# Ledger of designs, part 175: peptides against a protein of PDB entry 6J54

Target 1, 223 residues: chain A of PDB entry 6J54
Amino acid sequence: NENLFASFIAPTMMGLPIVTLIIMFPSLLFPTPKRLINNRTISIQQWLIQLTSKQMMAIHNQKGQTWSLMLMSLIMFIGSTNILGLLPHSFTPTTQLSMNLGMAIPLWSATVFTGFRYKTKTSLAHFLPQGTPALLIPMLVIIETISLFIQPVALAVRLTANITAGHLLIHLIGGATLALLNINTMTAFITFTILILLTILEFAVALIQAYVFTLLVSLYLHD
Target 2, 42 residues: chain B of PDB entry 6J54
Amino acid sequence: QFQFTGIKKYFNSYTLTGRMNCVLATYGGIALLVLYFKLRSK

## One batch from the design tools (peptide; made by RFdiffusion4, then SolubleMPNN)

Design b2_p20_8_s2 (from b2_p20_8, 14 letters changed)
Fold by OpenDDE base, seed 1:
Structure b2_p20_8_s2 (fold): chain B 223 residues (1-223), chain C 42 residues (1-42), chain A 20 residues (1-20)
Amino acid sequence: as target 1 above (223 residues)
Amino acid sequence: as target 2 above (42 residues)
Amino acid sequence: NELFREISQIYRFLVLLLAS
């Protein structure tokens, strides 16, 4: 049981936490362009960032677009960490619930406070959906209030659960494949095929979860 | 467009102001209930 | 038989790489 979750233990070297270095490492993969015409790799990165930025910030007005830097940095950070976490013998910081809560709670709080500061009436009105029958108003307001406070938890747990579950499945099926190699080669081939398909899926999940996390933060800001 | 008169003008689920007032009234009611039970326990 | 052995070794290597 402990061997299964060994990859999720925070790595340390000589008693010093190297988690901070792992968190800071993805930032090195995205250098700032210095030339008008950059290298092909940097140009592709900038192109992708611009495309995602246009897609995510299309729903926001000028004030909401101020958050573009924060949201784009968030998606790049989570996306890069998730992809790097799929490398063998790698530690993924986003598998830690504390890490995701550390991102979700402040960002959620900032969006909620920003909403109350600039759109107080609209923000208060969001606790009551339009067209609600009069008798259901008190109960629905309570439910919407509870729903608001569950948002940061759901945001963090969604990211953590999806990434962690993917890693666990890869390890479990991989271990099963190794065990079946000595028992039945045909069955081992099937499990290996599943492992490959699952790995491809996890690459997609890694990017999707980064996008969803950032999109939901953006959506909370917009609402 | 909905035209409301009387109490429905201030407390409705269709207008922005009406929705806001309903939310505030709900929170106010809950606060009063909590205060009542807190004072009752003493 | 030799081909299957070679493929098996590749599979083991890839599985170990992914499962580790």
Scores: peptide ipSAE 0.094, ipTM 0.654, DockQ to the pose 0.012
Fold by OpenDDE base, seed 5:
Structure b2_p20_8_s2 (fold): chain B 223 residues (1-223), chain C 42 residues (1-42), chain A 20 residues (1-20)
Amino acid sequence: as target 1 above (223 residues)
Amino acid sequence: as target 2 above (42 residues)
Amino acid sequence: NELFREISQIYRFLVLLLAS
């Protein structure tokens, strides 16, 4: 099991963390457009950003749309890092819970504080659902308060668990396929097919988790 | 329209103001309880 | 038969690449 988690150890060279370079690398894949008519790759990227921005910011008011730049940069960062992490011998920074907490906690706190600053009455009222029986009010307020504090943790753990589990499954099934090559070639071929299908699924999961992470942050801002 | 009188006017789960007051009252009660136990231990 | 042999080598390489 120790060898199974070896790919999740932060790489270092000469005692210096190389993780910083890995984190900054996806930014190079999305250059800013300089021409009126750009390359096909840049045009597709800008088109996708516009579509996702239009979809996510549709639920927000004009004042809430000021967060569009931050949310779009977040989804692009998480999505690109997750996809690059599926390459062989690659390290995915989003598999580290510390990194995801480092993103989730500030964003969550910013949304909560923004709500309290500009819409204090609505934010305080959010702790009590409408139509609650009078006897359950104090207990429900406490539960809702606890639920609020669990949100950043759930946000970070969800992303970390999904990406990490996907990587582990690929390694396990890959190892099983290698073991079966010398025992039964037909079974090994079936297992290999499952591995390929799983890899394709993980590409989809990588994008979906990036979208869900950003969407939930956006929803917390709306509420 | 909701017509509430007395205490229900300020503390209810149907109006926005009522919900806010209920939340504040709950937090205030918890704070007073914590303060009571803290002063008791001294 | 030769084609299957080559395909087998390719998927073995891919499995090793993904499993590493």
Scores: peptide ipSAE 0.074, ipTM 0.639, DockQ to the pose 0.012
Fold by OpenDDE base, seed 3:
Parts: structure tokens; C-alpha cells; sequence
Structure b2_p20_8_s2 (fold): chain B 223 residues (1-223), chain C 42 residues (1-42), chain A 20 residues (1-20)
């Protein structure tokens, strides 16, 4: 059991947490461009940022587009940390539920409060779906209120569960492959193939979860 | 589009104002119920 | 037999790298 979850333990050096350095490391991978035409890596990064920015902010008005910087930084941070977490012997901060809650709750609360400040009537109206029968109004309002408060929890848990589950699967299949190498080499080859395919899938999941997390925050802002 | 008269004008599930009032009324009712039970327990 | 040993060593190395 200790070997299975050893990679999820927060790393420390001489009692000092290294997590802070790990969280700050992705920032070094995205240098600020200084030229009109940069190298290929920076150009690709800017291109991806522009594409995702256009897609995510298309649903927002000018006031909502002020959140573009924060949302894009969020997706870059989560995406980069998730990808780096797939490296051997790496620690993924997003596997920690505390970190994801620390991001989800403030962002969710900010979007909710922003909605109440600028669109008070619409925000309050969202607690009651349009066309609801009169007899179901009180109960449905309560359900929608509960649903609202579940949003930050669901947002954090979704990210944590997906990333953690992927890491565990890679570890388990890898361990099974090692065990089968001495028992049946042919079966070990099959499990190894599955491990490779799973690793590729987890790379995709890492990016998708970053996008979904940011997208949902953006959607909450739109509402 | 929607022509409501009387109480339905202020409390309906189709207009924004009506929906808002329904939500506020629900919260107000719950608050009153909570207050009632708290005062009753004393 | 020698080929299987070499392949197994490569697999073990790769799996250890990925499973770590």
C-alpha cells in the first residue's frame, strides 16, 4: 500500500516543503516573448493561448473578457502541472485535493459574486428554471441552491480524481507488468502495450481536465 | 409574450422578475420557518 | 532465449521508468 501511494506524498527536503518550488516551476516553461517573431516553442505557446482564449471568451461580453488573463493563466498552470506530473518520479500538485479546492472555491465564489453584482436579477432567476410548475417551485429552488454549492466541490474533485486515478492506473498496470515478466512473458507484453496506451491517454486526460476545469469556471462566470 | 395578471404577475416561472420573486419568497419562507423553530425550542 | 532476456530487460527498464 505504501508503494502505491508513495508518489502522492508531498515531497520534503530536510523537513522543508519542496511543493512551493514544484508549483512555481511551470512558470519557467512559459517565458515572456520579447520579439515580434519568436522561436518555435514560444510561437506555438502563444498560438495555443490565442486559440483557447478565443474559444473560451467568445461566450463572454466585454466585461466578462476581463477575466481572460486569469482563466488563461489557470488553464496553463493546471495543464502544465498535469503534464509534468506524468514524468517519472514526479510529484503532481493537482493530485492534492487541498490545492484544487484552494483554486476552485475562490474562483467559484468570485464568479458567483460577480454575477450577483452585475446581473442580480438573472443570477437570482437561475435558481428557478424557466417554465417550472408553480407547485414545484419551492423544492426546485432548494435543489438548485444545493447544486450551486456543490459546484466548487465537484470542480475540485473532478480534477483530483481524474489525475489521481490515472496515476494509480499507470502504477498498477506497471506493477502487474513487472510481476508478469517472470510468470508469463507473452502476457507481460500485452499488459505493457496497455500501459503504453494508457500513458498516452493520460497525457490527453491531463490536458482535457485542465481545459474542463477552466471552461467550467468560465461557464459559471457567464451564468 | 406573457400576460400575467394579479399575483401571477409578480410570482411566475416565466419572467425574470417573477422567477426572482419566487426565489426570494422561497428563501424568505425558509428563513421564517427556521426562525420559528428556533424560537419554539426556547 | 537470449532474445527473450534482452527484451525482458528492456521491458523491465521501461516499466520501471513508467511505474515509478
Amino acid sequence: as target 1 above (223 residues)
Amino acid sequence: as target 2 above (42 residues)
Amino acid sequence: NELFREISQIYRFLVLLLAS
Scores: peptide ipSAE 0.079, ipTM 0.663, DockQ to the pose 0.012
Fold by OpenDDE base, seed 2:
Structure b2_p20_8_s2 (fold): chain B 223 residues (1-223), chain C 42 residues (1-42), chain A 20 residues (1-20)
Amino acid sequence: as target 1 above (223 residues)
Amino acid sequence: as target 2 above (42 residues)
Amino acid sequence: NELFREISQIYRFLVLLLAS
């Protein structure tokens, strides 16, 4: 059990937390363009950012599009950290629930407060779905209120659980494969194949979770 | 547009204003209940 | 036999890489 969670321990060097450097490391992979025509790598990155930006901000109004920079930076940060976390012996900061809550709660609160500030009537009306029977109105308002407060928790837990579970599965199946190498080569080969497939899946999950996290934040802003 | 009369005009689940009023009424009722029990316990 | 040994070494290396 200690070996399973060893990868999730915050790395320290000389007694100092090196997590701050790990969190800032993805920023080095996305340099700012300084030329009209950049190299291929930067051009591809900017192109992808523009595509995702257009897709995510298509639903928002002009005021909502002000959040484009924040949302795009969020998706790039989470996506890059999740992908880098799949590297061997790498530490994924997004596996820490504290970090994800630290991102989810402020962003959620900002979207909720922004909604109440500019669209007070509509935001208050969201606590009661349209067409609700009269007898269910009080209870449903309470449930909807509770649902609102669960949103940031669900957002953080979803990201944390998906990334953490993926890492655990890779370690478990990897360990099982190593153990089976000396017991049954054929079974070890099958297990290794599953490990490869799972690793590919986790790459996709890493990107999807980053997108979903940002999308939900954007969706809460729209509502 | 829905036409409501009486109290249903202000408290309905179809109009935006009606939904808002229902939410406010619910919160107000809960607040009054909490206040009642708090004052009763004293 | 040499090919299988090489493949086995690569296999072990990849497993260790992913399992680490």
Scores: peptide ipSAE 0.066, ipTM 0.654, DockQ to the pose 0.012

Design b2_p20_8_s3 (from b2_p20_8, 14 letters changed)
Fold by OpenDDE base, seed 3:
Structure b2_p20_8_s3 (fold): chain B 223 residues (1-223), chain C 42 residues (1-42), chain A 20 residues (1-20)
Amino acid sequence: as target 1 above (223 residues)
Amino acid sequence: as target 2 above (42 residues)
Amino acid sequence: NKLFQEISEIFKALVLELAS
C-alpha cells in the first residue's frame, strides 16, 4: 500500500534521480520568440510576462530594474512547476523544502548584500525604525535583526507549506471520495464537488504563491 | 528639521545617520559583551 | 580620511558627554 506521502517521494529511475529533468521540463514550455508576430501562445506568454514585469518593477528604480530578468525567470519557474505539479499523480519539486530554501536563501542574501553595498546607510537604518524611544533601541535592533534572518525561512516555508498542503488535501479528499463510492453515492458526489472546487483553488494558489514569492524577493531588494 | 547637539547628533532614532550609528553601537556592544564572556570563561 | 574624521568626532562627542 502506498502511503499518503507517496506522491512526494523523489522519483528515480534505476537509482538515478530524474528530479533534474522534471525541474528542467517547464523551460520547454516557454520557447524564445523568433518572429515579430509570433503565434498566439507565445504572444500571450510574452504579454503576461510584460504585465507582471511592469507591475513588479514599478517600485524599483533603474538600477533595481536590472533584476527584472532574474525575478521574471523566478516567477516563471515557480509558477510553471507549481501548475505542472497539479497534474494527476505528478511530482511537484516545489513541495520539497530543500528546493525552496535553495532558491530563497541565495536570492535573499543577494538582495541583502546588494542593499548593503549600494544603500549601506539606509539598510543599516532599517534595523531601527524611525522614532523609536531611546530605551527600546537595543532590543528593537535585535528583534529587527532576527526578523531579517527569518525572512528566507518564511519565504521558503510559505511556498512549501501552501503547495504541500494543497496536494495533501487533494489526495485526502480524493481518497475519501473513492471510499464513499461504495458507501453513499450522494456523499461521494458532494465530496467530489468539493474536490473539484479545491482543485480550482489550488490552481490559483499555485500562481499566487509563485507571484508572492517573487514579489517578496523584489520587495527585499527594494528595502 | 530635527536639530540635535552633542551625542544626540550622532545617536538618535530620527535621522538616518543617527539610526545607523545606533545600530552599529548596538552590534558593537553585543560583540563586546560576547567577547567579555568568552574571555571570562578562560 | 573622512571616515576617520567622522569617527574622531563621534569619540570626541562621547568623551565630552561622559566628562559632563
Scores: peptide ipSAE 0.022, ipTM 0.679, DockQ to the pose 0.029
Fold by OpenDDE base, seed 2:
Structure b2_p20_8_s3 (fold): chain B 223 residues (1-223), chain C 42 residues (1-42), chain A 20 residues (1-20)
Amino acid sequence: as target 1 above (223 residues)
Amino acid sequence: as target 2 above (42 residues)
Amino acid sequence: NKLFQEISEIFKALVLELAS
């Protein structure tokens, strides 16, 4: 069991944690443009950022678009870290619940605070859905209040659980494939095929989770 | 569209102001209940 | 002043509802 979770242990070098360096590593893959016509890689990156930015900010007004830079940086960070985490024997910082909570809680609180600051009446009204019977109003307000406080936890756990589960499955199926190589080659080939398909799926999950995390933060801002 | 009379004008689940007032009333009621039980224990 | 007016109206509505 310890071997299964060995990849989730924070790496150290000379007794010092190098997690900070790993977290900062994805930023090196996205250099800043210095020319009007950049390289192909930079141009593709900028194009993708523009496309995602248009999609994310389509639901927001002018005031909501102020958060575009932060939201785009968030999706780029989570997406890049998740994809890099799928590399063999790599450590994914987003598998750590502490990191995801560190991102989710401040962003959630910021969105809630922004809502109360600029749309106080609407924000307070969100605790009670429209058309609620009078008898259910107190209970429903309590439920909606609890639901609000569960949101940051749900954001963090969703991202962490999906990435962690994917990594665990890759390790388990990979280990099973290696074990079956000496037992049954045909079965090992089948499990290896499943591993490849699972890896492809995890690449998609990595991007989707980054998008969903950012989208939900943006959606809370819109509400 | 909806015409409310009496207390329903201010406390309803259909208008924005009504919903806000209901939420505030609920929180106020809970706060008063908590305060009551806290003072009762002393 | 506007808030106090609204609170006053709510109070009046409550009293009228209880009196009816």
Scores: peptide ipSAE 0.021, ipTM 0.670, DockQ to the pose 0.029
Fold by OpenDDE base, seed 1:
Structure b2_p20_8_s3 (fold): chain B 223 residues (1-223), chain C 42 residues (1-42), chain A 20 residues (1-20)
Amino acid sequence: as target 1 above (223 residues)
Amino acid sequence: as target 2 above (42 residues)
Amino acid sequence: NKLFQEISEIFKALVLELAS
């Protein structure tokens, strides 16, 4: 079991953690535009960012769109780290629950406090769904309060679980494929095909999880 | 659409103000219960 | 939310049945 999770151990060099460098590395993949018409790769990146920005911020009003920069930077960071983590023998910082909690809790707290500051009445009313019978009001308010505090945990665990499970499956099936090459070539070929399909799926999951994480933060802000 | 009178005007589950007041009343009631049990144990 | 409204309607029906 320890060998299965060896890829999830934080790498260190000379006793110093290099995780900080790994976290900062995706920022190098998104250079700032210097020309009106940039290279094809930069143009595609900006086009994708603009499309995702339009989709996510379409639900928000003027004040909600103030968070556009933060939300877009978040989705780009999580998405890039997740995609880079699918490289063979790579380490993904987003597989660490501590990192995801470190991102989710402050963002969640900021959205909740912003809601209470600018939309106090709506935020307080959110603890009680509309149309609730009078007898169930106290219980439902408590449940909604608990639900609010579970939100940051759900955000972190969802992202961590999906990415970690995907990486684990890729490593397991990849190892099994290598072991079956000398045992049964036909079975190894089938397993390898499954590995390819799973890898494609994990690429999609990586992007979807980044989008879902940012979207949910945006939805909490909209509340 | 809804017209409330009396105490239902301030405490209802349909209006924004009514829902807010219900939430505040619930939290206030819980706080009072906690204080009651703390004072009773002394 | 719409989901909570639906749940509220279910609980309302249950409470009315129990209160009757």
Scores: peptide ipSAE 0.036, ipTM 0.719, DockQ to the pose 0.014
Fold by OpenDDE base, seed 4:
Structure b2_p20_8_s3 (fold): chain B 223 residues (1-223), chain C 42 residues (1-42), chain A 20 residues (1-20)
Amino acid sequence: as target 1 above (223 residues)
Amino acid sequence: as target 2 above (42 residues)
Amino acid sequence: NKLFQEISEIFKALVLELAS
């Protein structure tokens, strides 16, 4: 139905899109620390950033660790936007495929070009898995080449699909709960319970998808 | 590591250099085919 | 020079393979 996807329409104010402001809003939640010992919230944020950075960048060399700032900013952006998107009547920019493609394609391109720039031999060798039978080499190289170009699409679609599906379910169950309040209060209570459980799950999914997105970008870097 | 002789030394699926050469050969072959059909059309 | 030598060796190997 038309109303099911109403929450995914780009919001406008006075005829002007406010998507830009919504995208920039999460950055305000992560202020730069100015003291040795900051507030608890800032300290927790910095701790999480350091922890995540340590885990993700452990597989990279010194040159690859240069991407730590970008990857951490990416995960914070996606994570914060996904979490904020779970607020009632909020708009999640990451539900838009264009948004995710806008992030995935440049990052993917950067990682691929970085690989070719510094590790050309290894990067080219990745198009042919080790131990491939001789007769399958040409076909497999073509398939791997196609697979490479599918990576940014898969990255964007995965994030978009997971977040969109979660939001859709929340809206559907929430709408059903409200509709059933005047029909059967007991059933409405059951659906409301499901809604709460689903919301908790979506919080986890929001963070996981942000992590997976960033992790895959980091994996493609493989420096 | 594996010891290859002849053309297998340069085109194999086990060594890094061999895999790279296989990829380059594949791309080169495709490029030549495309070029052939393009010139044939003229 | 290094690249040309490598290509030359590959070509030699190819010729030997075709001749065999």
Scores: peptide ipSAE 0.020, ipTM 0.686, DockQ to the pose 0.029

Design b2_p20_8_s4 (from b2_p20_8, 15 letters changed)
Fold by OpenDDE base, seed 1:
Structure b2_p20_8_s4 (fold): chain B 223 residues (1-223), chain C 42 residues (1-42), chain A 20 residues (1-20)
Amino acid sequence: as target 1 above (223 residues)
Amino acid sequence: as target 2 above (42 residues)
Amino acid sequence: NKLFQEISDIYKALVSLLAS
C-alpha cells in the first residue's frame, strides 16, 4: 500500500516544494501567438481552444461569456496537467484533493455569489423546482440547499477520484506485467495489452474530466 | 400563463416570484424554530 | 461582471508573469 501511493507524494528538493514549479510548467506549453500565421503546433492549439470556447460558451448570454477566458484557462490547465500526469513516474497535482478543492470552492463560490448579486430572484427561486406540490416544498427546499453545498465537493472529488483511480490502475497493471514477464510470457502479453488499452482510456478520461469540471462550473454560472 | 388568486399568488411553485417567496418563507420558518428552541432551554 | 473582470485581470497578470 505504501509503495502504491509513493507516486502521489508531493516532491521536494532540498526542502523546497517543487509542486509550485510543476503547477506552473503547463503554462509554458501554451505560448501566446505573435504572428498572423503561426507554427503548425500553435495553430492547432489555437484552433482547439477556439472550438472548445465556442462549445462551452454556447449556453451563455453576453454577460456569461465574460467568463470565457477564465473557463478556458481552467480547462487548459486541468487538461494539460492531467495529460502530463500520465507520463511515467510523473507527479500529477490534480491527484491531490486539496488542489482540486482549492480550484472548485472559489469558482463555485464566485458563481453562486454572482448569481445572488445580479440574479437574486432567479437564484432564490432555484432552490424550489417548478411545479412542486405544496406539501413537499419545505423538504425539497432543504434538500436543494444541501445539494448546493455538495456541488463543490462533488466537483473536486470527481476529478480527483477519476484521475487517481486511473493512475493507480496503470501502476498496478504495469507492475503485474513486469512481474509476469518471467513467469508466463503469454499472460504478460495479455496484461500488457490491457495496460495499453487502459492508458488510451486514461488519456480520454483526462480530457473528459477537464471538460466536465469546466462545464459544471460554467453550468453553475448559467443557473 | 398561470392565473393565481389569493395567497397562491404570492406563494406558488410555478411563478418565479412565488418560488422565491416559498424559499424565503421556508428559511424564515426554520430560523424561527431554531430561535424558539434556543430560547426554550433558557 | 465586475467580479468576472477582476478575476480575468488576475489571470491575465499571472499568465503575463509566467510568460516573462
Scores: peptide ipSAE 0.162, ipTM 0.682, DockQ to the pose 0.091; fails the geometry check
Fold by OpenDDE base, seed 3:
Structure b2_p20_8_s4 (fold): chain B 223 residues (1-223), chain C 42 residues (1-42), chain A 20 residues (1-20)
Amino acid sequence: as target 1 above (223 residues)
Amino acid sequence: as target 2 above (42 residues)
Amino acid sequence: NKLFQEISDIYKALVSLLAS
């Protein structure tokens, strides 16, 4: 059905793409604090950012903490876009694999390049796990090399698949609920209950996927 | 703190330097094999 | 029963909003 995937089409207005505006919109929800004692909303946001920042950067040394601004901006961007995407008739840019690859590949390349540049010996040694039997060394090095190149793909696909699947389920269950309203009201009530539970789950998934995406990038930087 | 002698000192799976050398040796071997087959076809 | 009809209308509106 064309209607199932209609919500995933990039929106345009008068032939002009509005995807850029949609991507920039979450930035308006997080204004920069200007007061010593800010509004309750801003104070909570800053507290959450500081809490997550301390948690994520705890695994990094002083040099690794230079990436704190980038990683925190990444988690805020992905998290906000994912949550806003759960609104009815909304377009979620993170459902587009091209966007997620556009984020994953540069970040992955930066982490790998940084590792090879400043920690060449350690980075090369990561292709061979410690304590490997001598006969398995060539094959294991090849496998670890392939594993490295799969990392950006897995990072992008994981985010895309989780968000896209959640959106599809919400649309399918919602459509089924509407169809059952004219057939059996009791069954429609059951499906509506499932829809509510699924929506709550997707809100959690939206935040978790943003956190996991940023965390994995951080872990790749640590390695 | 591993004590190795001979060639195992430079090529082992326990020390950082040994692991690095094993990786480089593996890539070098693969590169030589690819080069051999490429030159053979020409 | 006007109350039940109002609840039903709210239910239909919510389902339509979420399913669309």
Scores: peptide ipSAE 0.007, ipTM 0.603, DockQ to the pose 0.012
Fold by OpenDDE base, seed 4:
Structure b2_p20_8_s4 (fold): chain B 223 residues (1-223), chain C 42 residues (1-42), chain A 20 residues (1-20)
Amino acid sequence: as target 1 above (223 residues)
Amino acid sequence: as target 2 above (42 residues)
Amino acid sequence: NKLFQEISDIYKALVSLLAS
């Protein structure tokens, strides 16, 4: 059972952590454009960045548009790391809760502080929903305050849980398929088919979770 | 949008200013309670 | 590790239930 989670252990070589190199590796997949008309790969990348940028930043004002570079880099980082994590015998940094907390907490705090700095009145008003009965105001304000502090945790755990669960399921079904090869070939074929379908699903989940993570950060900035 | 008079003008859950004041009042009340218990235990 | 072991056990149980 412990071998199933070996892929989630931070890899080290000769006692030196190589996690830093793994985290930096996705950056190599996105080279900077050097030509007016780049090759097909870079063109597709830039096109995707522009599309996602337009969609996510459409709800923000001019000051919110300043966050476009950071948010786009965030989604590219998380998305690329998640996709690379689906490769066999690969380590996904986003499966580590510490990694996701390291991203979620600063971004959340930045959005919250930005809101309080520039829109103090609106930010304070968010602790009390409209139309709340007068008797429930104190309790609801407390609950909403607690909810605010849960946001970074929820953001990190959501990403970690979705990616980790997908990886675990792939490993479990994959292991079951290998075990059934010598026991029942027919059942092994069925489980292998499920594994393929699940892998395709996890590719989608990897991208969706990256988008959701970035989108929620963006929404916190907007609100 | 909504016209309130008296205390409801400043403390309501429908206007932006009213909601802000309610939040501040709640935090102020909690702070006073914490301060009271801290001074009481001292 | 303990959390992952628990999750693994749940998934194994679910897979076993689905396979049976």
Scores: peptide ipSAE 0.073, ipTM 0.673, DockQ to the pose 0.014; fails the geometry check
Fold by OpenDDE base, seed 5:
Structure b2_p20_8_s4 (fold): chain B 223 residues (1-223), chain C 42 residues (1-42), chain A 20 residues (1-20)
Amino acid sequence: as target 1 above (223 residues)
Amino acid sequence: as target 2 above (42 residues)
Amino acid sequence: NKLFQEISDIYKALVSLLAS
């Protein structure tokens, strides 16, 4: 078990946490545009950001559009960290529940408080769905209240669990491939193929989780 | 369109205002129950 | 909300069944 979870231990160098540098590293991959016509890499990045921004912010009114910068930065941060975490022997900060809670709780609180501040009537009404029988109103309100408090937990755990599970699978299949190299080369090749397919899947999962995380935060804001 | 009369006008699960009032009433009821049990324990 | 609507429908049906 020590070898299985070794990649999830916060890396330190000379007693200093290098995690801070790892977290900051993805930001270097996304430089700010300085020209009307930028390099190909920057142009592609800006194009992707614009596309995702249009898709996510289309469900929001003008007030929700103010959150576009934060939501896009969140997607870029989580997505980049997740993708970089798939590199061999890399550490993914988003596998740490503490980090995800650190992102989820403030964002969730901000969305909930913003809703109560500017849309108090609608926000309070969300605790009771439409068409609820009269006898079920008290129970359903309680359940909805509990559901509200579960949202930040679910937001953090979903991201953490999906990324962690992916890393574990890559590690296990990778280890199995290495173990089978001297036992059965044919089987090792099969497991290696599965590893490649899984890695491709994890790249997709990394992007999807970043999108879902941000999307849910956005949904909590105005719907 | 829903038209309610009497108490259903203020406490219903179909209108926005009715839903809000139901939520507030539920919270108020729970608060009163908690208060009652606290006072009873004394 | 859809989930809660489904739950509400189930409970409504159960209550109706018990009341009948």
Scores: peptide ipSAE 0.037, ipTM 0.694, DockQ to the pose 0.013

